# Ledger of designs, part 78: peptides against a protein of PDB entry 4XPM

Target 1, 160 residues: chain A of PDB entry 4XPM
Amino acid sequence: VMLHSKNVKGFLENTLKPYDLHSVDFKTSSLQSSMIITATNGGILSYATSNNDVPKNSINEINSVNNLKMMSLLIKDKWSEDENDTEEQHSNSCYPVEIDSFKTKIYTYEMEDLHTCVAQIPNSDLLLLFIAEGSFPYGLLVIKIERAMRELTDLFGYKL
Target 2, 67 residues: chain B of PDB entry 4XPM
Amino acid sequence: DIKGTIAFDTHGNVIESTGVGSQRIEDIGDLSKVTLDAEGFAQVQGDSLLVHLYKRNDITLAVYTSA

## One batch from the design tools (peptide; made by RFdiffusion4, then SolubleMPNN)

Design b2_p16_1_s2 (from b2_p16_1, 7 letters changed)
Fold by OpenDDE base, seed 4:
Structure b2_p16_1_s2 (fold): chain B 160 residues (1-160), chain C 67 residues (1-67), chain A 16 residues (1-16)
Amino acid sequence: as target 1 above (160 residues)
Amino acid sequence: as target 2 above (67 residues)
Amino acid sequence: LDEFIKEGLEAIKKRF
């Protein structure tokens, strides 16, 4: 199945859902945001947010979008730096992973009071980015984004 | 009687926490250093609680009990 | 993950 822009949007919206365990009494909040951005400039190609109670074209919506753009750019910059830093790649904030023989890395970044993680979609110019509340555990966030990335095989190798 | 749980990865990051485990995240540092037996188990006295460890597939589950 | 936790709980129950 080809991932059209509409399909990608829907996919990202689905990633917002809380992680609910049943073996123990544990449930997370929804992700604040889920995004696909460019690795080159941090431009947002697609995104979903859990807080959509803001009227469209309102000043508040514009501010919200601008905030996402800023966060995207900041995270892209950090990611770019870490990709050129051997020490950072060996920190506890970096998870080397392999998906279908493709190697990539998942990075966790604290942004103010938020927990974020980002990963390059294998062999592509794209990054998948999750933004969650500070209560969302990093270990689970990593698992979540890895699982999500495995569903984005159509974007593997995507070049701008 | 389980008082809480913590699951964490090899990086020491939390995967889940419940009950008293949510208040014992700082224990991960010590728990990660515990030598497990051949089957992946260990038991550690953690403060006033007993911590039961099980590790498999790079995930460690810690279960807190009173005894 | 939930399956792992469930299995772990049972394993611990049996072990201790």
Scores: peptide ipSAE 0.752, ipTM 0.950, DockQ to the pose 0.906
Fold by OpenDDE base, seed 3:
Structure b2_p16_1_s2 (fold): chain B 160 residues (1-160), chain C 67 residues (1-67), chain A 16 residues (1-16)
Amino acid sequence: as target 1 above (160 residues)
Amino acid sequence: as target 2 above (67 residues)
Amino acid sequence: LDEFIKEGLEAIKKRF
């Protein structure tokens, strides 16, 4: 099954859902945002947000999108730096993973009070980015993004 | 009775926490250093609480009990 | 993950 732009949007929207455990009394908040951005310049190709209270085409929506653009750019820059930093790649903020024989890395970044996680889609020019509240545990965020990335095989090898 | 839980990964990052575990995230540093038996279990006395550890597939579960 | 937690709880219960 091929992932088209609309399918990707729907996929990202689905990633926003909270993680609800039933074996113990534990449930997260929804992700604030989920995005696919370019690794080259941090441009947003697709995104989803939990902020459903903002009217479409409103000033508030524009400001929200602009904020996402800023965050995506900042995270892309940090990611780019870390990809060229051996020390950062060996920190507890970096998770090397292998998906279907493709190697990639998952990074966790604190953005103000938000918990973020970013990973390069294997062999592609694209990054998957999750933004969550500070109450969302990093370990779980990493698991979440890894599992999500495994569902994006159609984007593996995508070049701009 | 279970008073709380913490699950954490090999990087020391929290996966989940409940009950008293949510207030004892700082314990991960010490718990991660505990030597487990061949089956992946250990018990650690922490103050008034007993911590039961189980590790499998690079995830450690800590269960806090009064005894 | 939920299954792991469940299994872990049961395993601990049996072990201790």
Scores: peptide ipSAE 0.752, ipTM 0.950, DockQ to the pose 0.910
Fold by OpenDDE base, seed 5:
Structure b2_p16_1_s2 (fold): chain B 160 residues (1-160), chain C 67 residues (1-67), chain A 16 residues (1-16)
Amino acid sequence: as target 1 above (160 residues)
Amino acid sequence: as target 2 above (67 residues)
Amino acid sequence: LDEFIKEGLEAIKKRF
């Protein structure tokens, strides 16, 4: 089954759901945003946000979209710098992972009061980006994005 | 009785925290240095509470108890 | 993950 734009949007919306553990009394907030962006210039290909109660074409919606564009660009730039820095790749903010024999890296970045996590979809020109509140633990965010990326096999190897 | 928990990864980042564990995130630095036995267990005295450690598959679970 | 937490809690309970 091919992953079309509408399917990608729905997938990203599903990633917004909070992580709920039952063995212990622990439940996160929903992700603020979930995005697929280009690794080349940080352009947004698809996105989902938990703040959907904004009227369409309103000033608030425009500001929200512009904010996402800004964050995506900033995170892409930081990611690009780290991908060219061997020292940063060995920091505690970088998680090398392997999915179905494909290697990639997951990075955690603090953006103001937000916790973010970004990973290159294996062998592709695309990045998966999660933005969460500061209360969302980084270790769990990494697990969440890794598991989400395992469901995006249709995008593995995608080149612009 | 369990007073709280912390789960953390090999990078020292929190996965989950509950109870008193949520107030003792700074303990991860010391807990990560504890030598575990062959089965992946350890017990550490920490600030009036006893910490029980279990590690498997690169995840460490710390359970805080009074004794 | 939840399964791990559950298993860990049970393992610790048995060990200590």
Scores: peptide ipSAE 0.751, ipTM 0.950, DockQ to the pose 0.905
Fold by OpenDDE base, seed 1:
Structure b2_p16_1_s2 (fold): chain B 160 residues (1-160), chain C 67 residues (1-67), chain A 16 residues (1-16)
Amino acid sequence: as target 1 above (160 residues)
Amino acid sequence: as target 2 above (67 residues)
Amino acid sequence: LDEFIKEGLEAIKKRF
């Protein structure tokens, strides 16, 4: 069973929501963006952004989309390099995880002043990518993306 | 009285921080090296504050108090 | 996660 494109978009939009703890006075900002991209060329298959106040088809929207394309490509390239680098896979920025008997890795990357994390959807040609402000803790970002991937079982094993 | 908290993972990355904990993220390096008891607890001195540690399921919670 | 934090706070309170 494959997820409908609109359903994927809605899923990504939901991941933008801030993390709000109630046991302590801690709440994050919303994610800047959430994307599913191809592991082959970094192409964006679906995305959501917190900057929804930008008019449609405006130059600002185009610039925003272009920025996302740039970031997705850069992160894909870094991910590809790390997947072929044993040393990088043993760094503190790499989290090996297992979801429903499928193994994958979560990588954290600092992109200028932004905090990002990316993970291959298990056994697929797809990557899930979160981009957050620098105030968003990496440890929490990792937890967030892991739990998000657990909801994308329909994409497990997806090949282009 | 709790003055702040830090939660961090086994990679030393912050999960959450509050109060004075937000200003003491650099403590994670030393806190991660503290030997915990059989129940996952420890207490360490930190400047004028006490740090109470609790670790379970690869997450460490540090609670800063005056005593 | 919130449950863990709550658990930890209570556990620390009881332990110390």
Scores: peptide ipSAE 0.753, ipTM 0.950, DockQ to the pose 0.904

Design b2_p16_1_s3 (from b2_p16_1, 8 letters changed)
Fold by OpenDDE base, seed 4:
Structure b2_p16_1_s3 (fold): chain B 160 residues (1-160), chain C 67 residues (1-67), chain A 16 residues (1-16)
Amino acid sequence: as target 1 above (160 residues)
Amino acid sequence: as target 2 above (67 residues)
Amino acid sequence: LDKFIKEGLEAIKKRF
């Protein structure tokens, strides 16, 4: 199945859902944002946000989008730096993973009071980015993004 | 009675926490250093609580109990 | 993950 822009948007929206455990009394908040961005410039190709109560084309919406753009760019920059830093790749903020024989890395970054994680979609020019509240555990965030990555095989090898 | 839980990964990052475990995140540093038995279990005295550890597949579950 | 936690809880219950 081909991932069209509409399908990708829907996929990202689904990733926003809280993680709810039933064996123990544990449930997260929804992700604040879920994005696919370019690894080159941090440009947003697709995104979803949990707070959509802002009227379309309003000043508040514009500010929100601009904020996402800024965060995307900042995270891309950090990611780019870490990809060229052996020390950072061996820190607790870096998770080497393998998906269907493709190797990639998941990085966790604290952005102000938010918890974020980002990973390069294997062999592609794209990054998957999750932004969550500070209460969202990093370990779970990593698991979540890895699982999501496994569902994006159509984007493996995507080049700009 | 279970007073709380913490699950954490090999990087020491929290996966989940409940009850008193949510207030004991700092314990992960010490818990990660505990030597487990051949079956992946350990029991540690943590402050006033007992901590029961189980590790499998690179995830450690810590269960806090009063005894 | 939930399965792991459930299994872990049961395993701990049996072990201790």
Scores: peptide ipSAE 0.748, ipTM 0.951, DockQ to the pose 0.906
Fold by OpenDDE base, seed 3:
Structure b2_p16_1_s3 (fold): chain B 160 residues (1-160), chain C 67 residues (1-67), chain A 16 residues (1-16)
Amino acid sequence: as target 1 above (160 residues)
Amino acid sequence: as target 2 above (67 residues)
Amino acid sequence: LDKFIKEGLEAIKKRF
């Protein structure tokens, strides 16, 4: 099954859902945002946000999108730096993972009071980016993005 | 009675926390250094609480009890 | 993950 742009949007929207454990009394908030951006310049190819209170085409929506653009650019820059930094790749903020024989890395970044997580889609020019509130544990965020990435096999090897 | 839980990964990052565990995230540093038995279990006395550890598949679960 | 937590709780209960 091929992932089209609309399918990707729906996929990202689904990633926003909170993580709810039932064995213990633990439930997260929804992700604030979920995005696929370019690794080259941080351009947003697709995104989803949990902010449903903003009217479409409103000034507030425009500001929200602009904020996402800024965050995506900043995170892309940080990611690019870390990909060229051996020390950062060995920190507790970097998780090397292997998906279907493809190697990639998951990075966690603190952005103001937000918890973010970013990973290169294997062998592609694309990054998957999650933005959550500070109450969202990093360990769980990493698990979440890894599992999400495993569902994006159609984007593996995607080049701009 | 379980007073709380913490689950954390090999990087020391929290996966989940409940009850008193949510207020004892700083314990992860010490708990991560505890030597587990062959089955992946350990007990650690922490102040007035007893911590039961279980590790499997690179995830550690800590359960806090009064005894 | 939830399955792991559940299994862990039961395992601890049996072990201790």
Scores: peptide ipSAE 0.747, ipTM 0.950, DockQ to the pose 0.911
Fold by OpenDDE base, seed 5:
Structure b2_p16_1_s3 (fold): chain B 160 residues (1-160), chain C 67 residues (1-67), chain A 16 residues (1-16)
Amino acid sequence: as target 1 above (160 residues)
Amino acid sequence: as target 2 above (67 residues)
Amino acid sequence: LDKFIKEGLEAIKKRF
């Protein structure tokens, strides 16, 4: 089954859901945003946001989209720099992971008061990007994005 | 009685925190250095509370109790 | 993860 644009959008919307533990009294907020962007220039291919109560074509919507574009570009730049820096790849902000024999890395970045996490979809020119509030723990964010990426096997190896 | 919990990964990043654990995130630095027994357990006295540690599959769970 | 937390709590309860 191929992932079409509509299917990807729906997938990203589902990733926005909060993480709810039942063994302990712990529940996160929803993700602020979830995106698939290009690793080359940070272009947004698909996105979902929890702030959907904005009228279409409004100034607020335009500002929101522009903000996402800016954040995606900034995070892509940081990711690109770290991918060329062996020292950064050995920091506590980098998680090497393996999914079905494919290797990739998950990076955590603090963007102002937000917690972000980005990972290259294995062997692809695409990045998966989560943006959360500062109260969202980084360790859990990493687990969340890893599990989400395991559901994107159709995009493994995707080249622009 | 459990007063709180912290779960953290091998990078020292929080996975979850509850109760008094949410106020003791700084303990992770010291807790990560504790030597665990063969079964993955340890007990540490920390600032009037007792901390019980369990590690499995690269995740450490810290449980805070009064005793 | 929730399963781990549950197992950990039970294991700690038995151990200590």
Scores: peptide ipSAE 0.748, ipTM 0.951, DockQ to the pose 0.904
Fold by OpenDDE base, seed 1:
Structure b2_p16_1_s3 (fold): chain B 160 residues (1-160), chain C 67 residues (1-67), chain A 16 residues (1-16)
Amino acid sequence: as target 1 above (160 residues)
Amino acid sequence: as target 2 above (67 residues)
Amino acid sequence: LDKFIKEGLEAIKKRF
Protein backbone atom coordinates (compact mmCIF):
# COMPACT_ATOMS: atom_id res chain seq x y z
CA VAL B 1 0.00 0.00 0.00
CA MET B 2 1.33 3.41 -1.02
CA LEU B 3 0.53 6.69 0.65
CA HIS B 4 -1.27 9.30 -1.41
CA SER B 5 0.77 12.40 -2.17
CA LYS B 6 -1.58 14.65 -0.24
CA ASN B 7 -1.44 12.35 2.73
CA VAL B 8 2.35 12.47 2.72
CA LYS B 9 2.30 16.24 2.46
CA GLY B 10 -0.11 16.47 5.35
CA PHE B 11 2.04 14.12 7.38
CA LEU B 12 5.12 16.25 6.80
CA GLU B 13 3.21 19.38 7.71
CA ASN B 14 2.24 17.82 11.00
CA THR B 15 5.88 17.06 11.79
CA LEU B 16 6.58 20.80 11.69
CA LYS B 17 4.70 21.35 14.93
CA PRO B 18 6.80 22.37 17.92
CA TYR B 19 7.56 19.96 20.71
CA ASP B 20 5.87 21.19 23.87
CA LEU B 21 6.68 19.59 27.20
CA HIS B 22 4.30 20.29 30.04
CA SER B 23 6.18 18.67 32.92
CA VAL B 24 8.85 21.35 32.55
CA ASP B 25 8.84 24.78 30.96
CA PHE B 26 10.23 23.68 27.61
CA LYS B 27 8.89 24.28 24.12
CA THR B 28 10.73 24.23 20.82
CA SER B 29 10.23 26.26 17.71
CA SER B 30 8.54 24.71 14.71
CA LEU B 31 10.73 22.80 12.32
CA GLN B 32 11.93 24.92 9.45
CA SER B 33 11.27 22.13 6.99
CA SER B 34 10.42 18.46 6.68
CA MET B 35 11.11 16.46 3.54
CA ILE B 36 11.08 13.08 1.90
CA ILE B 37 13.91 12.87 -0.61
CA THR B 38 15.45 10.18 -2.77
CA ALA B 39 18.58 8.50 -1.49
CA THR B 40 19.84 8.19 -5.06
CA ASN B 41 20.10 11.84 -6.08
CA GLY B 42 18.59 13.88 -3.26
CA GLY B 43 15.50 14.77 -5.25
CA ILE B 44 12.59 16.09 -3.23
CA LEU B 45 9.49 13.93 -3.46
CA SER B 46 7.51 15.85 -0.85
CA TYR B 47 8.18 18.69 1.56
CA ALA B 48 6.67 21.07 4.09
CA THR B 49 7.99 24.38 5.42
CA SER B 50 7.07 26.62 8.31
CA ASN B 51 7.44 29.71 6.13
CA ASN B 52 3.93 29.64 4.71
CA ASP B 53 3.56 33.40 4.64
CA VAL B 54 5.48 33.63 1.38
CA PRO B 55 3.24 34.41 -1.59
CA LYS B 56 2.83 31.60 -4.08
CA ASN B 57 4.89 31.76 -7.25
CA SER B 58 6.88 34.67 -5.85
CA ILE B 59 10.60 35.02 -6.21
CA ASN B 60 10.91 34.45 -2.48
CA GLU B 61 9.08 31.15 -2.77
CA ILE B 62 11.28 30.07 -5.64
CA ASN B 63 14.37 30.97 -3.66
CA SER B 64 13.05 29.05 -0.69
CA VAL B 65 12.42 25.96 -2.78
CA ASN B 66 15.83 26.26 -4.38
CA ASN B 67 17.39 26.49 -0.95
CA LEU B 68 15.61 23.31 0.06
CA LYS B 69 16.88 21.60 -3.07
CA MET B 70 20.40 22.65 -2.24
CA MET B 71 20.18 21.48 1.35
CA SER B 72 18.61 18.17 0.39
CA LEU B 73 21.39 17.48 -2.08
CA LEU B 74 24.11 18.41 0.39
CA ILE B 75 22.61 16.28 3.13
CA LYS B 76 22.08 13.36 0.75
CA ASP B 77 25.73 13.54 -0.25
CA LYS B 78 26.88 13.64 3.37
CA TRP B 79 24.57 10.74 4.20
CA SER B 80 25.90 8.72 1.28
CA GLU B 81 29.46 9.30 2.38
CA ASP B 82 28.70 8.31 5.96
CA GLU B 83 26.90 5.16 4.86
CA ASN B 84 30.18 4.13 3.27
CA ASP B 85 32.33 5.18 6.22
CA THR B 86 32.52 2.81 9.19
CA GLU B 87 34.13 5.43 11.39
CA GLU B 88 31.35 7.94 10.83
CA GLN B 89 28.76 5.30 11.62
CA HIS B 90 30.31 4.96 15.07
CA SER B 91 30.34 8.67 15.84
CA ASN B 92 27.98 10.36 18.27
CA SER B 93 26.11 11.79 15.29
CA CYS B 94 24.87 8.37 14.19
CA TYR B 95 21.98 6.56 15.88
CA PRO B 96 21.34 2.97 14.83
CA VAL B 97 17.68 2.20 15.37
CA GLU B 98 15.28 -0.64 14.77
CA ILE B 99 11.66 -0.08 13.80
CA ASP B 100 9.33 -3.06 13.47
CA SER B 101 12.30 -5.38 12.92
CA PHE B 102 13.76 -3.07 10.26
CA LYS B 103 17.16 -1.53 10.89
CA THR B 104 18.08 2.01 9.88
CA LYS B 105 20.29 4.88 11.02
CA ILE B 106 19.60 8.45 12.05
CA TYR B 107 22.31 11.00 11.35
CA THR B 108 22.55 14.52 12.77
CA TYR B 109 24.25 17.22 10.73
CA GLU B 110 24.95 20.84 11.44
CA MET B 111 24.24 22.91 8.35
CA GLU B 112 25.52 26.42 8.92
CA ASP B 113 23.40 27.63 11.86
CA LEU B 114 20.73 24.95 11.41
CA HIS B 115 20.27 21.61 13.10
CA THR B 116 19.34 18.77 10.77
CA CYS B 117 18.74 15.06 10.98
CA VAL B 118 18.20 12.49 8.27
CA ALA B 119 17.26 8.83 8.21
CA GLN B 120 16.69 6.23 5.55
CA ILE B 121 13.14 4.97 5.61
CA PRO B 122 13.68 1.27 6.32
CA ASN B 123 14.62 -0.83 3.29
CA SER B 124 13.66 2.01 0.94
CA ASP B 125 15.26 4.39 -1.52
CA LEU B 126 13.86 7.29 0.49
CA LEU B 127 15.22 9.55 3.20
CA LEU B 128 13.27 11.50 5.80
CA LEU B 129 14.87 14.86 6.54
CA PHE B 130 14.17 17.39 9.31
CA ILE B 131 15.64 20.89 9.35
CA ALA B 132 15.36 22.98 12.51
CA GLU B 133 16.81 26.11 14.04
CA GLY B 134 20.03 25.87 15.98
CA SER B 135 18.10 26.11 19.23
CA PHE B 136 16.42 22.76 18.58
CA PRO B 137 18.30 20.11 20.60
CA TYR B 138 19.78 17.25 18.59
CA GLY B 139 18.67 14.62 21.06
CA LEU B 140 15.08 15.72 20.77
CA LEU B 141 15.36 15.99 16.99
CA VAL B 142 16.45 12.34 16.86
CA ILE B 143 13.52 11.26 19.00
CA LYS B 144 11.18 13.25 16.80
CA ILE B 145 12.35 11.75 13.52
CA GLU B 146 12.37 8.21 14.91
CA ARG B 147 8.78 8.51 16.01
CA ALA B 148 7.85 10.07 12.69
CA MET B 149 9.35 7.15 10.77
CA ARG B 150 7.22 4.76 12.78
CA GLU B 151 4.22 6.37 11.11
CA LEU B 152 5.57 5.83 7.59
CA THR B 153 5.24 2.05 7.42
CA ASP B 154 3.56 2.32 4.02
CA LEU B 155 6.88 3.55 2.64
CA PHE B 156 8.97 0.78 4.14
CA GLY B 157 10.65 -1.15 1.35
CA TYR B 158 9.74 1.46 -1.26
CA LYS B 159 12.05 1.25 -4.26
CA LEU B 160 12.35 3.76 -7.08
CA ASP C 1 13.42 24.07 44.78
CA ILE C 2 14.37 23.18 41.23
CA LYS C 3 16.69 25.67 39.58
CA GLY C 4 16.85 23.92 36.23
CA THR C 5 16.94 20.66 34.31
CA ILE C 6 18.83 18.89 31.55
CA ALA C 7 17.72 15.75 29.78
CA PHE C 8 20.23 14.05 27.50
CA ASP C 9 20.71 10.79 25.61
CA THR C 10 23.50 8.23 25.59
CA HIS C 11 25.28 10.16 22.83
CA GLY C 12 25.56 13.19 25.07
CA ASN C 13 23.07 15.16 23.01
CA VAL C 14 20.56 17.42 24.71
CA ILE C 15 16.91 16.45 24.68
CA GLU C 16 15.66 19.37 26.79
CA SER C 17 17.05 22.03 29.11
CA THR C 18 15.47 24.58 31.43
CA GLY C 19 16.60 27.20 33.91
CA VAL C 20 20.21 27.01 34.98
CA GLY C 21 20.48 23.75 33.06
CA SER C 22 20.33 25.68 29.81
CA GLN C 23 23.52 27.45 30.84
CA ARG C 24 25.31 24.29 31.90
CA ILE C 25 25.10 22.07 28.84
CA GLU C 26 28.84 21.51 29.17
CA ASP C 27 28.12 19.54 32.36
CA ILE C 28 26.81 16.65 30.26
CA GLY C 29 30.32 15.40 29.64
CA ASP C 30 30.96 14.87 33.33
CA LEU C 31 27.41 13.86 34.21
CA SER C 32 27.46 11.08 31.63
CA LYS C 33 30.41 9.52 33.44
CA VAL C 34 28.73 9.41 36.85
CA THR C 35 28.08 5.93 38.19
CA LEU C 36 24.43 5.43 39.02
CA ASP C 37 23.06 3.19 41.74
CA ALA C 38 21.00 0.08 41.07
CA GLU C 39 17.84 2.14 40.76
CA GLY C 40 19.35 4.63 38.32
CA PHE C 41 20.00 7.52 40.69
CA ALA C 42 22.98 9.64 41.64
CA GLN C 43 23.75 12.97 43.27
CA VAL C 44 26.75 15.14 42.46
CA GLN C 45 28.07 18.53 43.48
CA GLY C 46 28.08 21.24 40.85
CA ASP C 47 29.39 24.65 41.87
CA SER C 48 26.88 26.01 44.37
CA LEU C 49 24.18 23.60 43.21
CA LEU C 50 23.38 19.95 43.66
CA VAL C 51 22.69 17.83 40.60
CA HIS C 52 20.26 14.95 40.97
CA LEU C 53 20.43 12.31 38.25
CA TYR C 54 17.83 9.82 37.11
CA LYS C 55 18.41 7.49 34.18
CA ARG C 56 15.94 5.11 32.57
CA ASN C 57 15.54 3.78 29.04
CA ASP C 58 18.80 5.40 27.88
CA ILE C 59 17.67 8.90 28.86
CA THR C 60 19.26 10.80 31.75
CA LEU C 61 17.45 13.57 33.60
CA ALA C 62 19.54 16.01 35.61
CA VAL C 63 17.79 18.26 38.11
CA TYR C 64 19.65 21.21 39.59
CA THR C 65 18.75 22.31 43.11
CA SER C 66 20.23 24.44 45.86
CA ALA C 67 20.15 21.51 48.25
CA LEU A 1 9.04 11.83 26.65
CA ASP A 2 6.93 14.13 28.76
CA LYS A 3 5.85 11.12 30.73
CA PHE A 4 9.49 10.24 31.33
CA ILE A 5 10.30 13.74 32.53
CA LYS A 6 7.33 13.68 34.87
CA GLU A 7 8.33 10.26 36.13
CA GLY A 8 11.89 11.39 36.67
CA LEU A 9 10.92 14.49 38.57
CA GLU A 10 8.70 12.51 40.89
CA ALA A 11 11.28 9.78 41.30
CA ILE A 12 14.00 12.27 42.19
CA LYS A 13 11.68 14.00 44.61
CA LYS A 14 11.05 10.73 46.40
CA ARG A 15 14.66 9.58 46.30
CA PHE A 16 16.28 12.74 47.61
Scores: peptide ipSAE 0.748, ipTM 0.951, DockQ to the pose 0.904

Design b2_p16_1_s4 (from b2_p16_1, 5 letters changed)
Fold by OpenDDE base, seed 1:
Structure b2_p16_1_s4 (fold): chain B 160 residues (1-160), chain C 67 residues (1-67), chain A 16 residues (1-16)
Amino acid sequence: as target 1 above (160 residues)
Amino acid sequence: as target 2 above (67 residues)
Amino acid sequence: LDEFIKEMLDAIKERF
């Protein structure tokens, strides 16, 4: 089964939702952005953002999209470098995980004051990317992206 | 009686923090080195607080209470 | 995750 663009967009929008851990009275902010990008060029295939107050086709929206493009490119480059660096793969910023017998890695990156997390969709040319505020803890961000990745089985093995 | 909590993963990264735990993130370094019993529990005396630890499925929860 | 944290919290309460 192939995911339609609308379904992917809706999925990413749903990932923006905050965690609310009632058991310990802990609640996060919403993710700033959620994206699927190409591992080759960092091109954005789909994205969602919590900044919905920006008028469509406005200069502010364009700037926001441009910022996302820049961040996606920077993170893709860092990811590519780390995938070729064995030392970085053994740092606290790298989480090797296995989903349905498929191996992948989750990386956390500090981008200015933002907390980001990126993971290759298993056996694919695609990356899932979360961007959150600095108050969003990395450990929880990793859990979030892992859980989200498990819902993207239709994209496993996707090649450009 | 709970003054705060910290949950963290095997990399020492925070999953959640509340109360006094939010002000003691630096404790994770020491807490991660604590030897747990066979059931995954430990108790550590802090400065003025008692820390109750439990680890399960790669997550450690620290609960801060009064001594 | 919340349920899991709750279970851990309950376990601590029972243990100590």
Scores: peptide ipSAE 0.791, ipTM 0.955, DockQ to the pose 0.927
Fold by OpenDDE base, seed 4:
Structure b2_p16_1_s4 (fold): chain B 160 residues (1-160), chain C 67 residues (1-67), chain A 16 residues (1-16)
Amino acid sequence: as target 1 above (160 residues)
Amino acid sequence: as target 2 above (67 residues)
Amino acid sequence: LDEFIKEMLDAIKERF
């Protein structure tokens, strides 16, 4: 199935769903936001958020969107720096992964009180970005984003 | 009787935590250094609690019990 | 993942 704008939006919305590990009675909150951004400028191509109670075109919505733009840019900048830093790539905040013979890296970043993780969609100019509450454990967040990327094969190799 | 759990990855990051495990995240540093047996198990004393360890596929599960 | 954790938990219960 080809991923176009509507499909991507729906996909990101689905990633917001929490984990529920019944075996150990552990449940997370929903992700705060899920985004696909450009690796070049941190521009948001698509996003989903669990905070949709704000009326459209309201001042509050504008502020919320602006916050997402700011976070995406900051994370993109940090990602760019780390991609050129061998030491950071060997830290516990970096997970080298291979998906269908494509290599990429997952980075975890703490943004104020939020837990975030970002990964370059293999061979593309795009980053997948998850933003969660501080209660969302990083190890699980990494697993979540890796599995999500495996469903975005249509975006592998996407160039702007 | 399980008092709590911690699951963590090879980077020492938490995958899940429950019960007393949620209050003992700092144990991961020491637990990650525990020598496991041939089957991937170990049992260690965690202060007042017993910690049962099992590692498989780069995930370690720690189960806290009173005995 | 939950199924995997369940298997690990069961393994621990069996072992100890």
Scores: peptide ipSAE 0.791, ipTM 0.954, DockQ to the pose 0.909
Fold by OpenDDE base, seed 3:
Structure b2_p16_1_s4 (fold): chain B 160 residues (1-160), chain C 67 residues (1-67), chain A 16 residues (1-16)
Amino acid sequence: as target 1 above (160 residues)
Amino acid sequence: as target 2 above (67 residues)
Amino acid sequence: LDEFIKEMLDAIKERF
């Protein structure tokens, strides 16, 4: 089954939802953004944002999209560097994971005051990217993105 | 009478923190080095708080109590 | 995850 673009958008929107751990009375904020970007040039294929108060086609929306584009490029570049750096792959910011016999890595990156994590969708030219507030713990963010990737099997092996 | 909690992964990154735990994230460095018993438990006495540790499936939970 | 944390909490409460 191949995911339709609208289905991907809906999926990303769903990932924005906060974590609520009732057992310890811990709740996060929503993710600021969730994106699928190309590993080659950091182009955004699909995205979702929590701020829905911005009117469509407004200057504010355009600026927001442009900001996401910039963040996407920066994170892609950092990811590319780390994929060619053995030391970075052994840091506490890199999580090797295996999903259904496919190996990939999850990286956490601090971007200004934001907490981000990115992972290559297994065997694909695509990256999944989460952007959260600084209050969102990295360990939880990693768990979140790993579980999200497990739901994107339709994109495994996708090549541009 | 739990005063707080910290859950963290094998990389030392926080999964969750509550109560006094949220103010003691720096404890993770030491807590990660604590030797656990065969069942995955340990108890560590701090300055004024007692920390109860349990590790399972690469997640460590620390529970802070007064005693 | 929440259920897992709950189980861990319960285990700690039982142990100590």
Scores: peptide ipSAE 0.791, ipTM 0.954, DockQ to the pose 0.915
Fold by OpenDDE base, seed 5:
Structure b2_p16_1_s4 (fold): chain B 160 residues (1-160), chain C 67 residues (1-67), chain A 16 residues (1-16)
Amino acid sequence: as target 1 above (160 residues)
Amino acid sequence: as target 2 above (67 residues)
Amino acid sequence: LDEFIKEMLDAIKERF
């Protein structure tokens, strides 16, 4: 099965949905943004945002897109630094995970008042990036991105 | 008689919190050091509340009760 | 995840 641009966009939109843990009456907000970006330059290949009510071609839309571009670059830079830093890879902000036979890492980053997490799609040149409000707990965010990444097997090993 | 809950992972990061647990996130540091029994359970006196711990598959759930 | 948390909660309720 091939992932087309529309399919990837739809996938990312689905990741925006909140967690609702009825067993303990805990519910999160929706993710603010979900993106697939390049590991090399932080370029956005696809994205989804919960703020879709802004008029098209408006100044607000342009600003929101530009903000996503800046955020992706900043997080990519942090990720790149950590991938070259053994000490950072052993911090509590780094989660080594294994999906099937593939190994990758999930990093959590606080960006201003937002909670973010990023993970390299296994053996690929792509990163999956979630951006959430500060009320979204990091442990749950990590679980969310790991489970989402398990649905992206078609992108495993993707090289630019 | 549950007053709140905290679930956290092996890195000490919160998965969920409810009730009084939401105000006691700082307890995770100490709770993560508690020795669990062979079945993964422990009970700890925390301030004026009892904390019931259970760990399974790298997730620890703490339940706060009055007794 | 919710089902798993529920199982853990039930286990605690049974244990204590």
Scores: peptide ipSAE 0.791, ipTM 0.955, DockQ to the pose 0.908

